# Designs tried in a protein design run: peptides against a protein of PDB entry 5JXT. Part 45

Target 1, 319 residues: chain A of PDB entry 5JXT
Amino acid sequence: SLLPKKEINVYIGMSEMQVKWYQKILEKDIDAVNGAGGKRESKTRLLNIVMQLRKCCNHPYLFEGAEPGPPYTTDEHLIYNAGKMVVLDKLLKRIQKQGSRVLIFSQMSRLLDILEDYCVFRGYKYCRIDGSTAHEDRIAAIDEYNKPGSDKFIFLLTTRAGGLGINLTTADIVILYDSDWNPQADLQAMDRAHRIGQTKQVVVYRFVTDNAIEEKVLERAAQKLRLDQLVIQQGRAQVAAKAAANKDELLSMIQHGAEKVFQTKGAFGTMAEKGSQLDDDDIDAILQAGETRTKELNARYEKLGIDDLQKFTSESAYE

## One batch from the design tools (peptide; aimed at target 1 E67 L78 I114 E116)

Design b2_p19_6_s4 (made by RFdiffusion4, then SolubleMPNN; from b2_p19_6, 8 letters changed)
Fold by OpenDDE base, seed 1:
Structure b2_p19_6_s4 (fold): chain B 319 residues (1-319), chain A 19 residues (1-19)
Amino acid sequence: as target 1 above (319 residues)
Amino acid sequence: PEIPGYLLRKEPDEVFLPP
């Protein structure tokens, strides 16, 4: 029988470089961040800020002029300049030692380019599929990954490209490097490993940048998922208005953690304390804290009715 | 990547800039 998947949110502090770039993004549009534009502020401008903040949470090298060089090199700086990479690097060593195989999903193909350079640097054998991958190359990559005795450890996928009905049950670990706005896209990605033919316990690690916009993306996704479940259960199809985030919701998401980011002179959390020197005990502490916060998040939304779940209830960082 | 010094995150022209 297929075992239920275990899902854990992994809350990760920003590196010093991420904090500096996050500050620069907010400062560039400070009037919009402070709500000074009022009703005149463009929803498109707020959406652009959200996109830049999400890039920063993934890796600062997604910005032009962020990476030191030329010459550009792949070295430890590719890891320590992004909190998610520091955690990923330690977690992958553990996963490999356990004899597991891993799917890594992202919304950003340019992040997969960084992850490929990282895989080469660490000597990890991998496959890749994104939205630009030809159909034949996609089949070849899946077959190469799934073949008996495959030496491919990692499969790199964009979440949307991975959602297309493929079977990857030869992997038992799923890492969501970032989250989709639609929780169903992430579920469809997990279902590549969590399906008929899986023989192991599937574990899903969802990376979430702590004290940043990604927490609000996660909360909104959890809220939407619960609302979708209740609408199905109650037969209230009319209530499932896919209300795209309004301006006030986007502003509240941008403001979340912004004050603390401006006050921070270095990295956040475990990244400030240990940086790239995380050990196995630090990873265990991060995973345990993440499991607790995941249960608390789920328990919060399980108590809410449809009418409450239709309201965006995220507190602003300025409340 | 089969080419030593090729970085997937960078364009080839950016990687092979002479020092």
Scores: peptide ipSAE 0.237, ipTM 0.684, DockQ to the pose 0.072
OpenDDE base, seeds 2, 3, 4, 5: peptide ipSAE 0.227, 0.107, 0.055, 0.031; ipTM 0.674, 0.609, 0.552, 0.472

Design b2_p19_7 (made by RFdiffusion4)
Pose (drawn by RFdiffusion4):
Structure b2_p19_7 (pose): chain A 317 residues (1-241, 244-319), chain P 19 residues (1-19)
Amino acid sequence: SLLPKKEINVYIGMSEMQVKWYQKILEKDIDAVNGAGGKRESKTRLLNIVMQLRKCCNHPYLFEGAEPGPPYTTDEHLIYNAGKMVVLDKLLKRIQKQGSRVLIFSQMSRLLDILEDYCVFRGYKYCRIDGSTAHEDRIAAIDEYNKPGSDKFIFLLTTRAGGLGINLTTADIVILYDSDWNPQADLQAMDRAHRIGQTKQVVVYRFVTDNAIEEKVLERAAQKLRLDQLVIQQGRAQVAAAANKDELLSMIQHGAEKVFQTKGAFGTMAEKGSQLDDDDIDAILQAGETRTKELNARYEKLGIDDLQKFTSESAYE
Amino acid sequence: SDEEYEERREQRRKALEEE
């Protein structure tokens, strides 16, 4: 029995420093922010703003010249200058206290570099797979974290790095520091720990910058994830739109017994006998329209799970 | 840019080791 994973959006604010940088990004190209300029502009200008705001929502030290002036030290400012780091510090502290281990995913390798400095600063044992990591390296990194009684606690990965089918069930908590544009990428990262061999409840925390660009980014991905489900659930429809033996058999046998029983004429003919007054015609049209409504209202309301014929139906016996 | 970023990381690491 594999427990369904718990996925939680943790909505996070921004530090005072992030606001300064967030405002500068928006100010440096305020024209494109207000939707000015021609409609012919290429997508490049706006996408550059998206990248900067994404970096800013992650950590201000991703911008050069942002960390406090030289010389550079690795201290508490690494935590309190990014809202996500403040939430993560207490979250990681609580995670270790309850005997849990955690996989931390990110889109940007420069952020895992910042998380490296944090792990060394707090004394956390950790592993890293980068996507810019050799094959034999990440094999050892997987094994080191999966070793029984492992010294490690945190596993730093990029959402794409490892490839398909790698197993990290020796962890039961997943933290998505930032989200991906395609939902299947984040969903695959969660299934590094949420797969066969996982014994404990898998909990996934997704850091989201509330009232900023990442909240809006999330809604789109949630929509695209909903669209994918509808396509996959309806993937049986085109194969259904020939005729089975039973389908052909049912068409022939339908009402055949009543035909054999009949010596004279059938229904509409036996009761009225090839002569029809106005009242008889009106009853035929009223009974038909009623049947037509009930038939259409029954089938136009159905779903794929009702129309889909099982392959075992072809096993006529 | 990437070399400057790495130099800053090295300085931070040396400073943390001195402490």

Design b2_p19_7_s1 (made by RFdiffusion4, then SolubleMPNN; from b2_p19_7, 10 letters changed)
Fold by OpenDDE base, seed 3:
Structure b2_p19_7_s1 (fold): chain B 319 residues (1-319), chain A 19 residues (1-19)
Amino acid sequence: as target 1 above (319 residues)
Amino acid sequence: MDEAWEARRRERREALAAR
C-alpha cells in the first residue's frame, strides 16, 4: 500500500545578501509598501513587488548586479548568499547518504539554472525539465532518471512542467524550493513521486523563507487548499469563486516582516548564527521546528468553516 | 536581460571548467 506522504514546511532565514536585496526592493517602491498610493496604487505595481520579493527569497542572483563579479564564478558564494541554498546543500548530502533520490521543484526556470550550476559544482548528477523542454527531451529525461540503476540523483523541474502526468516514483524525496500560488499545482508536483508504484515513504520538504512574503504565500495557499477540500466535500461548487488577490491582501503580504527586515543588518535566524556552517544538528532543529509550525498552520485552517475561509479567499493573481 | 543572464551563466561555467 502507498504510505501517506509526510509534508514538512522548512522555515529558512534570509542570508545577509537576501536581506540587503529585500530592503532594496521595498525601498524602491516604499510609497506602495506604505500604502501611500491608496486606491491609486495599481495592482500591477503590487504584483511586481510580490514577484521581486519572491525572487529574493529564492536567490539574490536572480537580480542583475547582485552576483559577485565580473568575473562571474561558481563557488561557495552561490550557496551562502541564499538561505534556501545553504539548507538545500546540507539536506541533499543527508538525502544522498540515505540512498534516497530527490525531485526539486521551482516556479522559476532561472532558479533551475542556478540549481544546475550548483549540481555541477557539487558533482550531483541530475535531469532537468521545464516549460521550454521539448516533448522528446522530456521523455528522454524521465527515462534516464527512472531507469534501473540510474546515476541521476536529482531531478530539477518547474512545478507546472512536472505536474504534467509524469511518473517519478523512483524518487522518494520532494523539495518544493518555492510554492505555487495554486496549492493544487504543488500537490500535482509532489504526486509525481507519491503515486502507485512508490515503494518508499515519500517526504515533501517545502522551503519557506521565514519573516518574509513567502509565509503569507504559504498561508494563502493553505487556506485555499482547505476551502477547495470543503467545497468538494460539501458539494458547494458555487463557493469556489476564483477571487484573485485584492490590493489590500497584496499590500499585507508585502508588509509582512518588512519592518524587521529594515531593522536587520545581517542575516536572519540560523543563517545569522551559522551561515554556511550548518551542521546535521542545525538541520534537525530546522526540520523539527518546521514540523511543529506545519502542524500549527494546518490546525489553524482545519478549524475554519467555508464562510470563514471565504472572507480571506482572494485567489492568487496568477491563477 | 536574457542575454546578460546567459552571459553570466556561461562565464560561471567556463570558470568552473577551468578549475
Scores: peptide ipSAE 0.591, ipTM 0.944, DockQ to the pose 0.647
OpenDDE base, seeds 1, 2, 4, 5: peptide ipSAE 0.587, 0.586, 0.584, 0.583; ipTM 0.943, 0.943, 0.943, 0.943

Design b2_p19_7_s2 (made by RFdiffusion4, then SolubleMPNN; from b2_p19_7, 10 letters changed)
Fold by OpenDDE base, seed 3:
Structure b2_p19_7_s2 (fold): chain B 319 residues (1-319), chain A 19 residues (1-19)
Amino acid sequence: as target 1 above (319 residues)
Amino acid sequence: SEARWRARREERRRALAER
């Protein structure tokens, strides 16, 4: 029988470079971040800030002028300048040593470009599919990855392109490098490995930048997922339609952790203490803390009714 | 731009192939 998937949110501190660029993004639009624009602030401007902050959480090299150079090189700086890459680099070594195979999902095709360069740098054999991949090339990549005795360790996918009904049950580990605004897209991605034909325990690692906008993206996704489940259970189909964040929700998401980011001169958390020098015990501690916070997050939303879940409860913004 | 992104990527790949 198919074992239940284990889902763990992996909370990751920003690197020093990420903190610097996160500050720079907020400072550029400080009036919007402070809510000083009031009713005149456009939803589009707030959405743009959200997208820049999410890019920063993924990798600072997604911005022009963040990457060291010219000359532009592939080296350890590609890893240590992004907290998610530091954790990914250690986690992939463990996954490989365990004889597992891994799907890595992202919303950002340019992040997959960074991950390809990383795979080449580390000598990881990989396949790739995104939204631009031709149908024939998609089939070929899937077949190459799923081949008996395939030497392809990693499959790089955009979440939406990977969600298209494909079978990847030859992988047992799923890394969501970032989250979709629609939690169903992430579930569909996980279900590429977690389906009939899987013989191993599927483990899903969801990377979440700590003290940043991604925590609020995750909370909103969890809230929406629970609401969708309750609406289905209660037969109240009309409630599910308010999928888009309002201006106040977007502003609250942008403001989350912003003050602490402005006060920070270096990296965050384990990235400040150890940087790229994470050991196996540090990874175990991050995963254990993540498992605890994941249970707490789920338990928070499981207790809420439909009416509570329809309100974006900003209550967690006052700690 | 996409062109500048590709150019930086090509430089990184060249530098990696020269190692």
Scores: peptide ipSAE 0.634, ipTM 0.958, DockQ to the pose 0.671
OpenDDE base, seeds 1, 2, 4, 5: peptide ipSAE 0.636, 0.632, 0.632, 0.631; ipTM 0.959, 0.958, 0.957, 0.958; seed 1 fails the geometry check

Design b2_p19_7_s3 (made by RFdiffusion4, then SolubleMPNN; from b2_p19_7, 10 letters changed)
Fold by OpenDDE base, seed 5:
Structure b2_p19_7_s3 (fold): chain B 319 residues (1-319), chain A 19 residues (1-19)
Amino acid sequence: as target 1 above (319 residues)
Amino acid sequence: SDARWEEIRRQKREAREAA
């Protein structure tokens, strides 16, 4: 029988470089961030801020002029300048040592480009599929990854391209490097490994930048998932659960952690304490803290009714 | 730009092949 998947949110502090870029993004649009634009603030402007903040949470080198150079080289700076890369780098070593194989999903094809450079730099053999990958090349990549005795350790996928019904049950670890606004897209990504033919316990690591917009993206995704489940169970119209974020929701998401980001000099959390020097005990602590916070998050939304889940809950600011 | 991104990636590839 297929074992239930274990899902753990991995809460990761920003690097110093990410904090600086996050501050710069907020400062550039400070009037919008403070809500001073009122009714004149366009939803498009807020969406653009959200997209830049999400890019920052993934990797600062997604911004023009952020990557050191010329000359442009792949080196340890690719890792230590992004909190998610620091955790990924340690986690992949553990995963490989355990004889596991891993799917890494992102919303951003340019992040997959960074992850390719990283894979080559670390000597990890990989396959890649994104939205631009031709059908024939997609089949070839899947077959190369799934073949008996494949030396491909990592499969890099965009969440949407990887969601398209493919079987990747030869992997047992799933890393969601970022989250989709639609929790069903992430579930579909997980289901590439967690399906009939899987022989191992599937473990899903969802990377979430702590004290940043990604916590609110996660909360909104969890809220939407629970609402979708309750709507299906109660036979109600699904229209409400699919609503795009309003201006006030987007503003609240942008403001989340912004004050603490402005007050911070250097990196956040474990990235400030250890940076690239994270050891196995630090990873275990991050995973344990993540498991606890994941249970708490799930328990919060499990207690809510449909009417509560239709309201954007900003309440995470007081705990 | 996409062209600048691909140029940076090209330079990184060439640097790895030369090392």
Scores: peptide ipSAE 0.656, ipTM 0.961, DockQ to the pose 0.593
OpenDDE base, seeds 1, 2, 3, 4: peptide ipSAE 0.654, 0.642, 0.655, 0.655; ipTM 0.961, 0.959, 0.961, 0.961

Design b2_p19_7_s4 (made by RFdiffusion4, then SolubleMPNN; from b2_p19_7, 11 letters changed)
Fold by OpenDDE base, seed 5:
Structure b2_p19_7_s4 (fold): chain B 319 residues (1-319), chain A 19 residues (1-19)
Amino acid sequence: as target 1 above (319 residues)
Amino acid sequence: MDAEYEAIRKEKREAREKK
């Protein structure tokens, strides 16, 4: 029988470089961030800020002039300049040592380019599929990954391209490097490994930048998932659960953690304390803290009714 | 944005092909 998947949110502090870029993004649009634009603030402007902040949470080298060079060489700076890469680098060593194989999903094809640089730098053999991958090349990559005795350790996928019904049950670990606004897209990604033919316990690690917009992206995704479930169970119209974020929701998401980001000199949390020197005990602590916060997040939304789940819950401001 | 990105990607591809 297929074992239930274990899902853990991995809360990761920003690197010093990410904090600087996050500050710069907020400062560039400070009037919009402070809500001073009122009714004149365009939803498009807020969506652009959200997209830049999400890019920052993924990797600062997604911005022009962020990557050191020319010459543009891949080195340890590719890792230590992004909190998610620091955790990924340690986690992949553990995963490989355990004899597991891993799917890494992102919303951003340009992040997969950084992950390719990383794979080559660490000597990890990988496959890649994104939205631009031809159908034939997609089949070839899947077959190369799934073949008996495949030396491919990592499969890099965009969440949407990986969501398209493919079987990747030869992997038992799933890393969601970022989250989709639609929790069903992430579930579909997980279901590439968590499917009939899987023989191992599937573990899903969802990377979430702590004290940043990604916490609110996660909360909104969890809220939407619970709402979708309750709407299906109660036979109500699904229209409300699919609503795009309004201006006030987007503004609240942009403002989340912004004050603390402006006050911070250097990196956040474990990235400030250890940076690239994270050991196995630090990873275990991050995973344990993540498991606790994941249970708390799920328990929060499990208690809410449909009417509560239709409201944007900003409640994380009081803890 | 796109010109620098393409330059980085080109340089890194060429560096991988030389190894």
Scores: peptide ipSAE 0.465, ipTM 0.914, DockQ to the pose 0.364
OpenDDE base, seeds 1, 2, 3, 4: peptide ipSAE 0.458, 0.192, 0.458, 0.441; ipTM 0.911, 0.759, 0.912, 0.907

Design b2_p19_8 (made by RFdiffusion4)
Pose (drawn by RFdiffusion4):
Structure b2_p19_8 (pose): chain A 317 residues (1-241, 244-319), chain P 19 residues (1-19)
Amino acid sequence: SLLPKKEINVYIGMSEMQVKWYQKILEKDIDAVNGAGGKRESKTRLLNIVMQLRKCCNHPYLFEGAEPGPPYTTDEHLIYNAGKMVVLDKLLKRIQKQGSRVLIFSQMSRLLDILEDYCVFRGYKYCRIDGSTAHEDRIAAIDEYNKPGSDKFIFLLTTRAGGLGINLTTADIVILYDSDWNPQADLQAMDRAHRIGQTKQVVVYRFVTDNAIEEKVLERAAQKLRLDQLVIQQGRAQVAAAANKDELLSMIQHGAEKVFQTKGAFGTMAEKGSQLDDDDIDAILQAGETRTKELNARYEKLGIDDLQKFTSESAYE
Amino acid sequence: EEEEREEEREEALEKRREK
């Protein structure tokens, strides 16, 4: 029995420093922010703003010249200058206290570099797979974290790095520092720990910058995830739109017994006998329209799970 | 022990800034 994973959006604010940088990004190209300029502009200008705001929602130290002036030290400012780091610090502390281990995923390798400095600062034992990591390296990295009684606690990965089918069930908590544009990518990262061999409840925490660009980014991915479900659930429809033996058999046998019983004429003919007054015609049209409504209202309401014929139906016996 | 931890933090900082 594999427990369904718990996915939680953790909505996070921004530090005072992030606001300064967030405002500068929006100011440096305020024209495009207010939707100025021609409609012919290429997508490049707006996408550059998206990248900067994404970096700024992650950590301000991703911008050069942002970390406090030289010389540079690795201290508490690495935590308190990014809202996500403040939430993560207490979250990681609580995670270790309850005997849990955690996979931390990110879109940007420069952010895992910042998380490396954090792990060394707090004394956390950790592993990293980068996507810019050789094959033999990440095999060892997987084994090191999966070793029984492993020294490690945190596993730093990029959402895409490892490839398909790698197993990290020796962890039961997943933290998505930032989200991906395609939902299948984040969902695959969660299934690094949420797969066969996982014994404990998998909990996934997704850091989202509330009232900023990442909240809006998330809605779109949630929509695209919902669209994918509808396509996959309806993937049986085109194969259904020939005729089975039973379908053909049912068409022929329908009402055949009543036909054999009949010596004279059938229903509408036996009761009225090829002569029809106005009242008889009106009863035929009223009974038909009623049947027509009930038939259409029954089938236009159905779903794929009702129309889909099982392959075992072809096993006529 | 404290000196070794300071050296490790300096090396980690240098590594990050070389990237």

Design b2_p19_8_s1 (made by RFdiffusion4, then SolubleMPNN; from b2_p19_8, 12 letters changed)
Fold by OpenDDE base, seed 2:
Structure b2_p19_8_s1 (fold): chain B 319 residues (1-319), chain A 19 residues (1-19)
Amino acid sequence: as target 1 above (319 residues)
Amino acid sequence: SEAERRRRLEEARRRRLAR
């Protein structure tokens, strides 16, 4: 029988470079961030700010002129300048030592380019599929990864490209490097490993930048998923329609953690204390804290009815 | 080989910086 998947949110602090770039993004549109634009602030502008903040949470090198150089090098700076890369680097060593194989999903093909450079730098053998990958090349990559005795450790996928009905049950670990706005897209990605033919316990690690917009993206996705479940259970198909964030929700998401980011000199959380010097005990502590916070997040939404979940603004998550 | 690894690193870096 297929074992239930274990899902853990991994809460990760920003690097010093991420904090600086996050500040710069907020400062560039400070009037919009403060809500000073009023009724004239376009939803498109707020969505752009959200997209830039999510890029920053993934890696600062997604911005032009962020990468140090010349000379441009592939070195440890690719890792220590992004909190998610620091945690990923330690986690992948553990995963490999355990004899596991891993799917890494992102919304951003440009992040997969950084992850390819990282894989080559660390000597990890990998496959890649994104939205631009030809159909024949997708089949070849899947077959090469799934081959008995395959030397491919990592599969890099965009969440949507990986969602296309493929079987990757030869992997037992899934890393969601970032989250989709639609929680069903992430579930479809997990179902590539968590499917009939899986022989191992599937573990899903969802990376979430702490004290940043990604916490609110996660909360909104969890709320939506619970609503979708209750709607299916109650047969009320009409309730699912308000999936798109309004302007006030987008503004609240942008403002989340912004004050603390502006006050911060340096990195956040474990990245401030240890930076790239995380050991195995630090990773265990991060995973344990993440498991606790994941249970608390799920328990918060499980107690709510459809009407409560529909009215749930980001502010009512504290009651 | 070390030469092949260097070539792969340069190719990966070039792909990352060209986008």
Scores: peptide ipSAE 0.243, ipTM 0.850, DockQ to the pose 0.619
OpenDDE base, seeds 1, 3, 4, 5: peptide ipSAE 0.318, 0.185, 0.186, 0.197; ipTM 0.868, 0.820, 0.811, 0.817; seeds 1, 4, 5 fail the geometry check

Design b2_p19_8_s2 (made by RFdiffusion4, then SolubleMPNN; from b2_p19_8, 10 letters changed)
Fold by OpenDDE base, seed 3:
Structure b2_p19_8_s2 (fold): chain B 319 residues (1-319), chain A 19 residues (1-19)
Amino acid sequence: as target 1 above (319 residues)
Amino acid sequence: MEEERQRRLEEARARRRAR
């Protein structure tokens, strides 16, 4: 029988470089971030800020001129300049050692380009699919990954491209490097490994930048997922339609953790303490803390009714 | 496939390294 998947949110501190870029993004649009634009501030401007902050949470090299150089080299700086890469690098070593195979999903094809450079740098054999991958090349990549005795350890996918009905049950680990605004897209991605034909316990690691916009993206996704479940259970199909964040929701998401980011001179959390020198105990601590916070997050939304879940609960912005 | 991968990587590097 298919074992239930384990889902763990992995909360990751920003690197020093990410903090600096996060500050710059907020400072560039400080009036919008402070809500000073009032009714004149466009939803489009706030969406642009959200997109830049999400890029920062993924990797600072998604910004023009962010990569250090000249000379430009592929080296350890590709890893230590992004908290998610530091954790990924350690986690992949463990995953490989245990004889697992891994799907890595992102919303951003440009992040997959960085992950390809990383795979080459570490000597990881991989496949890649995104939204631009031709149908024939997609089939070839899937077949190459799924073949008996495949030497491909990693499959790099954009979440939406990977969600398109493919079977990847030859992987047992799923890393969501970032989250879709639609939690169903992430579920569809997980279901590529967590499907009939899977023989192992599927484990899903969802990377979440701590004290940043990604926590609010995650909370909103969890809220929406619970709402969708309740709507299906109660037969109230009309309720699910408010999928897009309003202006005030976007502003609240942008403001989350912004003050602490402005006060921070270095990296956050474990990234400040250990940087790229995470050991196995540090990873275990991050995973255990993540498992606890995941249970707490789920328990929060499981207790809420439809009417409560329709309201964006902004309560935790000031604690 | 390998040529396309290499091209994609080079283009991606060029974009990140453009000042």
Scores: peptide ipSAE 0.610, ipTM 0.951, DockQ to the pose 0.080
OpenDDE base, seeds 1, 2, 4, 5: peptide ipSAE 0.604, 0.287, 0.190, 0.149; ipTM 0.950, 0.871, 0.817, 0.805; seeds 2, 5 fail the geometry check

Design b2_p19_8_s4 (made by RFdiffusion4, then SolubleMPNN; from b2_p19_8, 14 letters changed)
Fold by OpenDDE base, seed 5:
Structure b2_p19_8_s4 (fold): chain B 319 residues (1-319), chain A 19 residues (1-19)
Amino acid sequence: as target 1 above (319 residues)
Amino acid sequence: AEAAKRAELEAARQRRLAR
């Protein structure tokens, strides 16, 4: 029988470089961030800020002029400059030691380029598919990954390209390096490993940058998922979850953690304390804290009715 | 072999960053 998947949100502090770039993104559009644009502030501008903040949460090298150089080197700086890479690097060592195989999903093909550089740097054998991968190359990559005795440890996928009905049950670990705005896209990605033919416990690690925009992306995705579930259960087909965030929602998301980011001199949380020197105990602590916060997040949305879930209430989560 | 792979990655990265 297929075991239930275990899903854990992994809350990760920003590196010092991420904090600096996050500050720069907010400062560049400070009037929009402060809501000073009022009715004149374009939804497009806010969406652009959200996109840049999400890029920062993924890796600062997604920005022009962020990577140290010339000369440009492939070294430990690729890892320690992004909190998610620091955690990923430790987690992959553990996963490999356990004899597991891993799917890594991202929304950003440009992040997969960084992950390819990382894979080669660490000597991890991998496959890759994204939205630009030809159909034949996609089949070849899947077959190479799934073949008996495959030496491919990692599969790098964009969430949407990975969502397209493929079987990857030869992996038992799923890392969502970032989250889709549509929680169904992430579920479809998980279901590549978590389906008939899986023989292991599937574990899903969802990376979430702590005290940043990604917490609000996660909350919105969880809210939408619960709303979708309740709509199905109650037969209320007319409750179209407002798929697109409004301006006020986007602004609230941008503002989340911004004050603390501006006050921070250096990295956040475990990244400030240990940086790249995270050990196995630190990873266990991060995973345990993540499991707790995941349960709390789920419990929050499980108590809400359809009418509450239709309201973007940032505050009703603390009462 | 590792040095050659690093050099190839660095060259690939430089080509991406020069765009």
Scores: peptide ipSAE 0.287, ipTM 0.831, DockQ to the pose 0.220
OpenDDE base, seeds 1, 2, 3, 4: peptide ipSAE 0.148, 0.174, 0.155, 0.148; ipTM 0.762, 0.785, 0.770, 0.775; seed 4 fails the geometry check

